Peptides against a protein of PDB entry 5JXT. Designs and how they scored, part 18

Target 1, 319 residues: chain A of PDB entry 5JXT
Amino acid sequence: SLLPKKEINVYIGMSEMQVKWYQKILEKDIDAVNGAGGKRESKTRLLNIVMQLRKCCNHPYLFEGAEPGPPYTTDEHLIYNAGKMVVLDKLLKRIQKQGSRVLIFSQMSRLLDILEDYCVFRGYKYCRIDGSTAHEDRIAAIDEYNKPGSDKFIFLLTTRAGGLGINLTTADIVILYDSDWNPQADLQAMDRAHRIGQTKQVVVYRFVTDNAIEEKVLERAAQKLRLDQLVIQQGRAQVAAKAAANKDELLSMIQHGAEKVFQTKGAFGTMAEKGSQLDDDDIDAILQAGETRTKELNARYEKLGIDDLQKFTSESAYE

## One batch from the design tools (peptide; made by RFdiffusion4, then SolubleMPNN)

Design b1_p9_6_s2 (from b1_p9_6, 4 letters changed)
Fold by OpenDDE base, seed 5:
Structure b1_p9_6_s2 (fold): chain B 319 residues (1-319), chain A 9 residues (1-9)
Amino acid sequence: as target 1 above (319 residues)
Amino acid sequence: LPPPRYLER
């Protein structure tokens, strides 16, 4: 029998560099962030801010002129300048030591480029698939990864390209480096490892930048997933939750944690305390805190009906 | 160390 997957949200503080870039993104459009643009503020402008903030949460080197250089070198700075990379680097060592194999999903092909450089730097053997990968190359990468005795430890995938019906049950760990706006895309990604033929307990780690826009992306995804489940269960297929965030929702998401980000001098949370010096106990603490917050998050939405979930998409804009 | 490949893409 297939064991149920274990899902853990891993809440990760921003590095000092991420905080500085997050501040710069907010400052560049401060009138928009403060809602001073009024009715004239385009939804497109807010969506652009959201996209830049999500890039910052992933890695500051997604921005031009962020990387230290010249000379440009792949080194430890690639890790310590992004909170998610610091946690990933420690977690992958543990995963490898356990004899597990890992799928890493992202929405951003440019983040996969950074993860390739990281894999080369750490000596991790990997496969890659994104939206530009030819069909033949995709088959070859899957076959190479799934091969009996494959030396490929990591599979790097864009969530949408990796969601397309492939079997990756030779991996038992899934890392969602970021989240899709559609929770079904992330589920489809998990289901590449969590499928008939899996012999191990699948564990899913969802990386979430703490005190940032990604918490609100996660909450929105959880609300939508619960709503979709209730709609299916009740046969009310026509309650298409408007999949696109409204302007007020986008503004609330942008504002979430912004004040604390402006007040912060340096890194956030465990990144401020330990930075790149995270040990195994720090990782265990992050995972335990994440498991607790994951249970609390799920428990908030399990009690809500369809009407409540539809209201919370409006009321979470006011808290 | 080699230059980062992501800057070339």
Scores: peptide ipSAE 0.140, ipTM 0.791, DockQ to the pose 0.610
Fold by OpenDDE base, seed 3:
Structure b1_p9_6_s2 (fold): chain B 319 residues (1-319), chain A 9 residues (1-9)
Amino acid sequence: as target 1 above (319 residues)
Amino acid sequence: LPPPRYLER
C-alpha cells in the first residue's frame, strides 16, 4: 500500500549576503514598501518587489553584482552565500547516505542553473527538466532517471514542468526549494514521487526562508489549500479562491520581517551562529523545529471556515 | 572567462 507522504516545512535563515540584498531590494522601493503610494501604487510594482524578494530568498547570485568576481568560479561561495544551499548541501549528503533519490523543484529555471553548477561541483549525477525542455528530451531524461540501477541521484525540475503527469516513483525524497502561489502546483509536483508504484515512504521538504516574504507565501498557500478543500466538500464550486493577492495583501507580505531585516547585521538564526559549518545535529534541530511549526500552521487553518478563509483572500479581482 | 551567473543562460 502507498504510505501517506510526510511533509515538513524547513525554515531557513538568510545568509549575510541575502540579508544585504534583501535590504537593498526594500530600500530601492522604500516608498512602495512603506505604503506611501496609497491608491496610486500599481499592483505590478508590488508584484515586482515580491518577485525580487523571492529571488533573494532563493539565491543572491540572481542579481547583478552579487556574485564575487571576476573571475566568476564555482566554489564553496555558491553554497555559503545562500541559506537554502547550506541546508540543501547537508541534507543531500544525508539523503545519499540513506540510499534515497531526490526530486528538487523550483519556480525559477535560473535557480536550476545554479543547482546544475552545484551538482557538478559536488559530483552529483542529475537530470533536468524545465519549461524549455523539448518533449523528446523530457522523455529521455525521465527514462534515464527511472531506469533500473540509474546512477542519477538528483532530478532538477521546474514545478510546472514537473507537474505534467510524469512518473518519478523511483525517487522517495522531494525538495520544494521554493513554493508556488497555487498549492495545487506543489501537490502535483509531490505526486510525481507519491504515486502508484512508490515502494518507500515519500518525504517532502519545503524550504521556507524564515523572517521573510516566503513565510507569507506559505501561509497564503496553506489558506488557499484549505479553502479549496472546503469548497469541494460543500459543493460551492463558484467560490474558487482567486489566486491573485490584492495590493494590501502584497504590501503586508513585503513588510513581513522587513524591520528585523533592516536591524540585522550579518546572517539570521542558525546561519548567524554556525554559518556554513552546520553539523548533523544542527540539521536535526532545523528539521524538528520545522516539523513543529508545520503542525502549528496546519492546525491554524484546519479550524477556519470558508468565510474566515475568504476574508484573508481579497475578493477585489473583479475589476 | 565565464560570465556571472545572473547573465548565464
Scores: peptide ipSAE 0.417, ipTM 0.910, DockQ to the pose 0.240; fails the geometry check
Fold by OpenDDE base, seed 2:
Structure b1_p9_6_s2 (fold): chain B 319 residues (1-319), chain A 9 residues (1-9)
Amino acid sequence: as target 1 above (319 residues)
Amino acid sequence: LPPPRYLER
């Protein structure tokens, strides 16, 4: 029988470089961040801020001119300048040592480009699929990854491209490097490994930048997933969850952690204490804290009714 | 090392 998947949110602090770039993004649009634009603030402007903040959470090199150079070299700076890369680098060593194989999903094809450079730098053999990959090349990449005795350790996928009906049950670890606004897209990605033909325990690591926009993206996705489940259970088909965040929701998400980011000198959390020098005990602590916070997050939404889940309440984070 | 593929795209 297929074992139930384990899903663990991995809460990761920003690097010093990410904090500096996150501050710059907020400062550039400070009037919008403070809500001073009021009703005149376009939803498009707020969506753009959210997208820049999400890029920062993924990797600061997603911004033009952010990479240190010249000379431009693939080196340890690719890892230590992004909290997610520091944690990824340690997790991949552990995963490989366990004889596991891993799917890495992102919303951003440009992040997959960084992950390709990382794979080459670390000597990890990989496959890649994104939205631009031709159908024949997708088949070839899947077959190369799934073949008996494949030396391909990593599969790099965009969440939407990897969600399209493919079987990747030869992997047992899934890393969601970032989250989709639609929790169903991430579930569909997980279901590439967690499917009939899987023989191992599937473990999903969801990377979440702590005290940042991504925590609110995750909360909103969890809320939507619970609402969708309750609507199905109660037969209330007419309660289409408003798929798109409103302006006030987007503003609240942008403001989340912004004050602490402005006050912070250097990195956040474990990244401030250890930086790139995370040991195995630090990783175990991050995973254990993540497992606890994942259970707490799920428990918050499990207690809520349909009417509560339809309201984006900032207050429900403190009760 | 080859140049970063990220910068070539």
Scores: peptide ipSAE 0.151, ipTM 0.791, DockQ to the pose 0.431
Fold by OpenDDE base, seed 1:
Structure b1_p9_6_s2 (fold): chain B 319 residues (1-319), chain A 9 residues (1-9)
Amino acid sequence: as target 1 above (319 residues)
Amino acid sequence: LPPPRYLER
């Protein structure tokens, strides 16, 4: 029988470079971040800020002029300049030692380009699929990954391209490097490994930048998922969840953790204390803390009714 | 090491 998947949110501090770039993004549009634009602030401007903050949470090298050079070299700086890469680098070593194989999903094809360079630098054999991958090349990549005795350890996928009905049950670990605004896209990605033909316990690690916009993206996705479940269960199909965040919701999401980011000199949390020197005990502590916070997040939304889930709760923006 | 392929795109 297929075992239930284990899902763990992995909360990760920003590197010093991510904090500096996150500050720079907020400062560039400080009037919008402070709500000084009021009714005049465009939803498009707020959506752009959210997208830049999400890029920063993924990797600072997604910005022009962020990568150190010339000369541009693939080196340890690719890892230590992004909190998610530091955790990924340690976690992949553990996954490989366990004889597991891993799917890594992102919303950003440009992040997959960074992950390809990382795989080459660490000597990890990989496959890749994104939205630009031709149908024939997609089949070839899937077959190469799934073949008996495949030497491919990692599959790199964009969440939407990887969601398209493919079978990847030869992997037992799923890393969501970022989250989709639509929780169903992430579920469809997990279901590539968590499907009939899987012989192992599937474990899903969802990376979330702590004290940043990604916590609010996660909360909104969890809220939407619970609402969709209750609407189906109650037969209230007409309760279309307002799919698009309003201006006040977007502003609250942008403001979350912003004060703490401005006060921070250096990195956040475990990234400030250990940086790239994370050991196996530090990873276990991060995973245990993540499992606790995941249970707390789920318990918050399980108690809410449809009417409560339709309201954006900003309460966590001021903690 | 070759330059990052990310910068060539």
Scores: peptide ipSAE 0.025, ipTM 0.638, DockQ to the pose 0.499

Design b1_p9_6_s3 (from b1_p9_6, 5 letters changed)
Fold by OpenDDE base, seed 1:
Structure b1_p9_6_s3 (fold): chain B 319 residues (1-319), chain A 9 residues (1-9)
Amino acid sequence: as target 1 above (319 residues)
Amino acid sequence: LPPPAYLAR
């Protein structure tokens, strides 16, 4: 029988560079962030701020002129300038030592480009699929990854491209580098490894930037998932989840942690204490704290009824 | 090392 998947949210502090860029994004639109725009503030402007903050949570080099250079060289700066990369780097070393194989999902193909450079820099053999990958090349990449004795350790996928019915049961670890606003897209991604033919315990690590917009994206995704489950169970097909986040909800998401970000000099949390010097004990502490917070988050939404869950429903900001 | 792939775009 297939073992139940283990899902752990991994809460990660921003690097010093991420804090500076996060501040810069908020300051650029400070009137919108403070709610001073009122009825004049466009939903589009707030959605753009959300998207820039999510880019910052993934990697500061997603912004033009953020990378140090010229010359542009791949070095340790690619890792230490993003909290998620610092944790990923340590986690991948542990995963490889355990004889596991890993799927890494992101919403952003440009983040997969950074992860390719990282894989080359660390000497990790990988496959890649995104939305631009031709059908034949996709089949070839899947077959190369799944072949007996494959030397490919990592599969890099965009969440949507990886959601397309493929079998990747030769991997037992799933990293969601970022979350889809639609929790069903992330579930479909996990189900590439967690399906018939899997012989190992599937573990899913969901990276979440702590004290940032991504906590609110995760909360909304968890609310939507619980609502969808309750609607199916109760046969209430008419509970159309109010698809789109309203302006006030988007503003509340943008404001989450913003004050603490403005007050912060340097990095956040474990990134402030250890930075790139995270050891195996620091990773165990992050994973244990994440497992606790994941249980608390799930327990919060399990107690809510349909009417309470409906108050906070929002559409994916993914065009 | 080759230049970063994401900078080459």
Scores: peptide ipSAE 0.025, ipTM 0.672, DockQ to the pose 0.450
Fold by OpenDDE base, seed 3:
Structure b1_p9_6_s3 (fold): chain B 319 residues (1-319), chain A 9 residues (1-9)
Amino acid sequence: as target 1 above (319 residues)
Amino acid sequence: LPPPAYLAR
């Protein structure tokens, strides 16, 4: 029988470079961040800020002129300048040692480009699929990954492209490097590994930048997922789950953790204490804390009714 | 190492 998937949110502090870039993004649009634009502030401007903050949470090298150089070389700086890469680098070593195989999903094809450079730098054999991958190349990549005795350890996928009906049950670990606004897209990604033909326990690690906009993206996704479930159960088809955040919701998401980011001179959390020098105990502590926070997040939304779930809350799930 | 591929894209 197929075992239930285990899902763990992995809360990760920003690197010092991410903090500096996060501050720079907020400062550039400080009037919008402070809500000074009021009713005149465009939703498009707020969506652009959200997109830049999400890029920062993924990797600072997604910005022009962020990479150190010349010379531009792939080195340890690719890892230590992004909290998610530091955790990923340690986690992948553990996953490989266990004889597991991993799917890594992102919303951002440009992040997959960074992950390709990382895979080459670490000597990880990989496959890649995104929204630009030709149909024939997509089939070839899937077949190469799924073949008996495949030497491909990692499959890099954009969440939307990877969500399209494929079977990747030859992997047992799923990393969501970032989250989709629609939780169903992430579920569809997980279901590539968690499907008929899987013989192992599927474990899903969802990376979430701590004290940043990604916590609010996750909360909104969890809220939407619970709402979608309740609407189906109650037969209330007319509850159009507001697919898009309003301006006030977007503003609240942008403001989340912003003050603490401005006060921070270095990195956050374990990244401030250890930087890139995480050991196995540090990873275990991060995973354990993440498992606790995941249970708390789920328990919060399980208690809410449809009317409560239709309202965006500005409050953190942990306040 | 060669220049990062993501800078060329």
Scores: peptide ipSAE 0.094, ipTM 0.758, DockQ to the pose 0.547
Fold by OpenDDE base, seed 5:
Structure b1_p9_6_s3 (fold): chain B 319 residues (1-319), chain A 9 residues (1-9)
Amino acid sequence: as target 1 above (319 residues)
Amino acid sequence: LPPPAYLAR
């Protein structure tokens, strides 16, 4: 029988470089961030801020002129300048020691480029698929990864490309490096490993930048997922959750943690305490805290009915 | 430690 998947949100502090870039993004559009634009602020401008903040949460080298150089070299700076890379680097060492194989999903093909450089730098053998990968090359990459005795440890995928009905049950670990706005896309990604033919316990690690926009992206995705489940169960297909966030929701998401980010000198949380020197005990503490916060997040939405979930999209803008 | 693989992007 297929074992139930474990999903753990991994809450990760920003590096010092991420904090500086996050501040710079907010400062560039400070009037929009403070809501001073009022009705004049375009939804497009807010969506652009959200996109830049999500890039910052993923890796600061997604911005032009962020990478240290010349010379431009792949080195430890690729890891320590992004909180998610610090945690990923430690987690992958553990996963490999356990004899597990891992799928890494992102929304951003440019982040997969950074992850390729990382894989080469660490000597991890990998496959890659994104939206630009030809159909024949996708089949070849899947077959190479799934081959009996394959030495490919990592599969790098964009969430949308990985959602295309492929079987990757030869992996037992899934890392969602970032989240889709549609929680069903992330579920479809998980279900590439969590499917008939899987023999291991599938564990999903969802990376979430703490005290940043990604926490509100996660909350909104969890709320939408619960609503979608209740709508399916009740046969009320007409209660489509609003597919796109409104301006006020986007503004609230942008403002989340912004004050603390402006007040912070250096890194956040465990990144401030240990930085790149995280040990196995620090990783266990992050995973345990993440498991607790995941249970608390789920428990908030389990008590809510359809009407409460529809209202909470409006009230969560005030907390 | 082996020298870092310098990959120019």
Scores: peptide ipSAE 0.028, ipTM 0.644, DockQ to the pose 0.092
Fold by OpenDDE base, seed 2:
Structure b1_p9_6_s3 (fold): chain B 319 residues (1-319), chain A 9 residues (1-9)
Amino acid sequence: as target 1 above (319 residues)
Amino acid sequence: LPPPAYLAR
């Protein structure tokens, strides 16, 4: 029988460089961030801010002129300048030592480019598929990864490309490096490893930048997932979950953690304390805290009815 | 080392 998947949110602090770039993004559009744009503020402007903040949460090198150089070299700076990379680097070492194989999903093909550079730098053998990968090359990459005795440790995928019904049951670990706005896209990604033919316990690590926009992306996705489940169970087909956030929801998401980011000098949380020098105990603490917060998040939405789940409660970022 | 693949794209 297929074992139930274990999903853990991994809450990760920003690096000093991420904090600096996150501040710069907010400052550039400060009137928008403060809601001063009023009715004239386009939903498109807020969506652009959200997109830049999500890029920052993934890696600061997604911005032009962020990478240190010349000379441009792949080195430890690729890791320590992004909180998610610091945790990924330690986690992958543990996963490899356990004899597991891992799927890494992102929304951003440009992040997969950074992850390729990282894989080369660490000597990890990998496959890659994104939205631009030709059908034949996708089949070849899947077959290479799934081959009996394959030495490919990592499969890098965009979440959308991974959604294409492929079987990757030769992996038992899934890392969601970022989250989709649609929780079904992430579920479809997980189900590439969590499918008939899987013989191991599938573990899903969802990376979430703490005190940032990504927490609100995750909360909204969890709310939507619960709403979709209740609508199916109650036969209330007319409750179209608003597929897209409204302006006020987007503004609330942008404002979440913004004050703390502006006040912060340096990195956040464990990234401030340990930086790139996380040990195994630090990783265990992060995973344990993440498991607790994951249970709390799920329990929050499980108690809500359809009418409550339709209300995006902007808990004011000022409480 | 080849230039980072990220910088080449």
Scores: peptide ipSAE 0.095, ipTM 0.760, DockQ to the pose 0.366

Design b1_p9_6_s4 (from b1_p9_6, 5 letters changed)
Fold by OpenDDE base, seed 2:
Structure b1_p9_6_s4 (fold): chain B 319 residues (1-319), chain A 9 residues (1-9)
Amino acid sequence: as target 1 above (319 residues)
Amino acid sequence: LPPPAYLSR
């Protein structure tokens, strides 16, 4: 029988470089961030801010002129300048030692480019599929990864490309490097490993930048997932789940953690204390804290009815 | 080492 998947949110602090870039993004559009634009603030402008903040949470090198150089070199700076890369680098070593194989999903093909450079730098053998990959090349990459005795450790995928109904049950670990606005897209990605033919316990690690926009992306996705489940269960087809965030929801998401980001000098959390020097105990602590917060998040939305889940409660952006 | 693939795209 297929074992239930274990899902753990991994809450990760920003690096010093991410904090500096996150501040710059907020400062550039400070009037929009403060809600001073009022009715004139376009939903498009707020969506652009959200997109830049999500890029920052993934990797600061997604911005032009962010990478140190010349000379441009692939080195440890690729890792220590992004909190998610620091955790990924430690986690992949553990996963490999366990004899596991891993799918890494992102919304951003340009992040997969950074992850390719990382794989080459660490000597990890990988496959890649994104939205631009030809159908024949997708089949070839899947077959190469799934072949008996494959030495490919990592499969890099965009979440959308992973949605194609492919079987990747030769992997038992799934890393969601970022989250989709639609929780069904992430579920579909997980279901590439968590499918008939899987013989291992599938573990899903969802990376979430702590005290940033990504926490609110995750909360909104969890809320939507619960709402979709209740609508199906209650037969209330008329409850159109609001497919897209409104302006006030987007503004609340942008404001989440912004004050603390402006006050911060250096990195956040464990990234401030240890930086790239995270040990195995630090990783275990992050995973344990993540498992607790994951249970709390799920328990919050499981208690809510349809009418409550339709309300995006902006808890005060100042708590 | 070849230049980072990210910088070439």
Scores: peptide ipSAE 0.030, ipTM 0.686, DockQ to the pose 0.374
Fold by OpenDDE base, seed 5:
Structure b1_p9_6_s4 (fold): chain B 319 residues (1-319), chain A 9 residues (1-9)
Amino acid sequence: as target 1 above (319 residues)
Amino acid sequence: LPPPAYLSR
């Protein structure tokens, strides 16, 4: 029988470089962030801020002129300048030592480009599929990864390209490097490993930048998933959650953690304490804290009815 | 170390 998948949100502090770039993004549009634009502020401007903040949470090198150089070289700076890369680098060593194989999903093909450079730098053998990958090349990459005795450790996928009904049950670990606005896209990605033919316990690690917009992206995704489940169970198909966040929801998401980001000098959380020098005990502590916060998040939404789940509930209503 | 392939994409 297929074992239930284990899902853990991994809450990760920003690096010092991410904090500086996050501040710069907020400062560039400070009037919009403070809501001073009122009715005049366009939804498009807020969506652009959200996209830049999500890029920052993934990797600061997604911005022009962020990478140190010239000379431009792939080195340890590719890792220590992004909190998610620091955790990924330690987690992949553990996963490999356990004899596991891993799918890494992102919404951003440009992040997969950074992850390719990382794989080459660490000597990890990988496959890649994104939205630009030809059908024949996609089949070849899947077959190479799934081959008996394949030396391919990592599969890099965009969530949408990886969602297309493929079987990747030769992997037992799934890393969601970022989250889709549609929780069903992430479920479809997980279901590439968590399917008939899987022989191992599938573990899903969802990376979430702590004290940043990604916590609110996660909350919104969890809320939508619970709503979709209740709508299916109650046969109320007309209660489609509005697919796109409204302007006030986007503003609330942008404002989340912004004050603390402006007050912060250096990195956040475990990145401030240990930086790139995270050990195995630090990783275990991050995973344990993540498992606790994941249970708390799920328990919060399990108590809510359809009418409550239709309202954007920020955590600030319970403090 | 070689230049990152990311910069060429």
Scores: peptide ipSAE 0.168, ipTM 0.787, DockQ to the pose 0.644
Fold by OpenDDE base, seed 1:
Structure b1_p9_6_s4 (fold): chain B 319 residues (1-319), chain A 9 residues (1-9)
Amino acid sequence: as target 1 above (319 residues)
Amino acid sequence: LPPPAYLSR
């Protein structure tokens, strides 16, 4: 029988570089962030701020002129300048030592480009598919990953490309490097490993930047998932979850953690204390804290009825 | 090491 998947939110502090870029994004549109624009502020402007903040949470090198150079070289700076990369680098070493294989999902193909450079730099053998990958090349990459005795440790996927009904049960670890606004897209990604033919316990690590926009993206996704479940159970097909975040909801998401980000000199949380010097005990502490916060988050939404869950709606801004 | 692939695009 297929074992239940274990899902853990991994709450990660921003690096010093991420804090500086996050501040810069907020400062560039400070009137918008403060709600001073009122009715004159476009929903598009708020969506653009949300997208830039999500890019910052993933990696600061997603911004033009952020990477140190010229010369542009792959080095340890690719890891220590992003909190998610610091945690990923430690987790992948542990996962490889355990004889596991990993699917890494992101919404951003440009983040997969950074992860390719990282894989080459660390000597990790990988496969990649995204939205631009031809159908034949997708089949070839899947077959290369799934073959008996495959030396491919990592599969890099965009969440949407990975959602296309493929079987990747030869992996037992799923890393969601970022979250989709639609929780069903992330579930479909997990179901590439968590399906008939899986012989191991599937573990899903969901990376979430702490004290940032991504906590609110996660909360909205969890709320939508619970609403979808209740609608199915109650047969209330007419409860179309309003797909679109309103301006006030987007503003509230942008403002979440913003004051603390402005007050912060340097990095956040464990990234401020240890940075790239995270050890195995620090990772265990992050995973344990994440497991606790994941249970608390789920318990919060399990108590809510349909009417309470309908008050907050999520829009997917996909680049 | 080759230059970062994402900078070459």
Scores: peptide ipSAE 0.045, ipTM 0.721, DockQ to the pose 0.475
Fold by OpenDDE base, seed 3:
Structure b1_p9_6_s4 (fold): chain B 319 residues (1-319), chain A 9 residues (1-9)
Amino acid sequence: as target 1 above (319 residues)
Amino acid sequence: LPPPAYLSR
């Protein structure tokens, strides 16, 4: 029988470079961040800030002029300048050593470009699919990954493109490098590995930048998922779960952790203490802390009714 | 190493 999937949120501190870029993004639009625009503030402006902050959480090299150079070279800086890459680099070594195969999902095709350079740099054999991948090339990539004795360790996918009904049960590990605003998109991505034909325990690692906008993206996704479940259970088809955040919700998400980011001179958490020198014990501690926080997050939303879940709360999952 | 591919995309 198919084993239940294990999902763990992996909370990751920003690198020093990410903190500097996160500060720069907030400072550039400080009036909007402080809510000084009031009713005149454009929802589009707030969405742009959200998008830039999410890029920063993924990798600072998603910004023009962020990469160190010239010369521009793929090296260890590609890893240590992004907290998610530091954790990914250690986690992938462990995953490979245990004889697992991994799907890595992102919302951002440009992040997959960075992950390709990383795979080449580390000597990881990979496949890739995104929204621009031709149908024939998609079939070829899936077949190459799924073939018996495939030497492809990693499959890189955009969440939406990878969600399209394909079978990838030859992988047992799923990494969500970032989260979709719609939790159903992430579930559909996980279900590429967690499907009939899977013979292993599927483990899902959801990367979440700690003390940043991504915590609020995750909370909103968890809230929506619970709301969707309750609406189905209660037969209340008319409960239009507001698919898009309002201005006040977006502002609250942008403001989350901003003060602490401004006060921070270096990296966050384990990234400040260890940087790129994470060991296996540090990874185990991050995963264990993540498992605890995941249970707490789920338990918070499981207790809420439909009326509560329709309201965005600015409160942290830990308040 | 060659320049990163993501800079050329």
Scores: peptide ipSAE 0.093, ipTM 0.763, DockQ to the pose 0.580

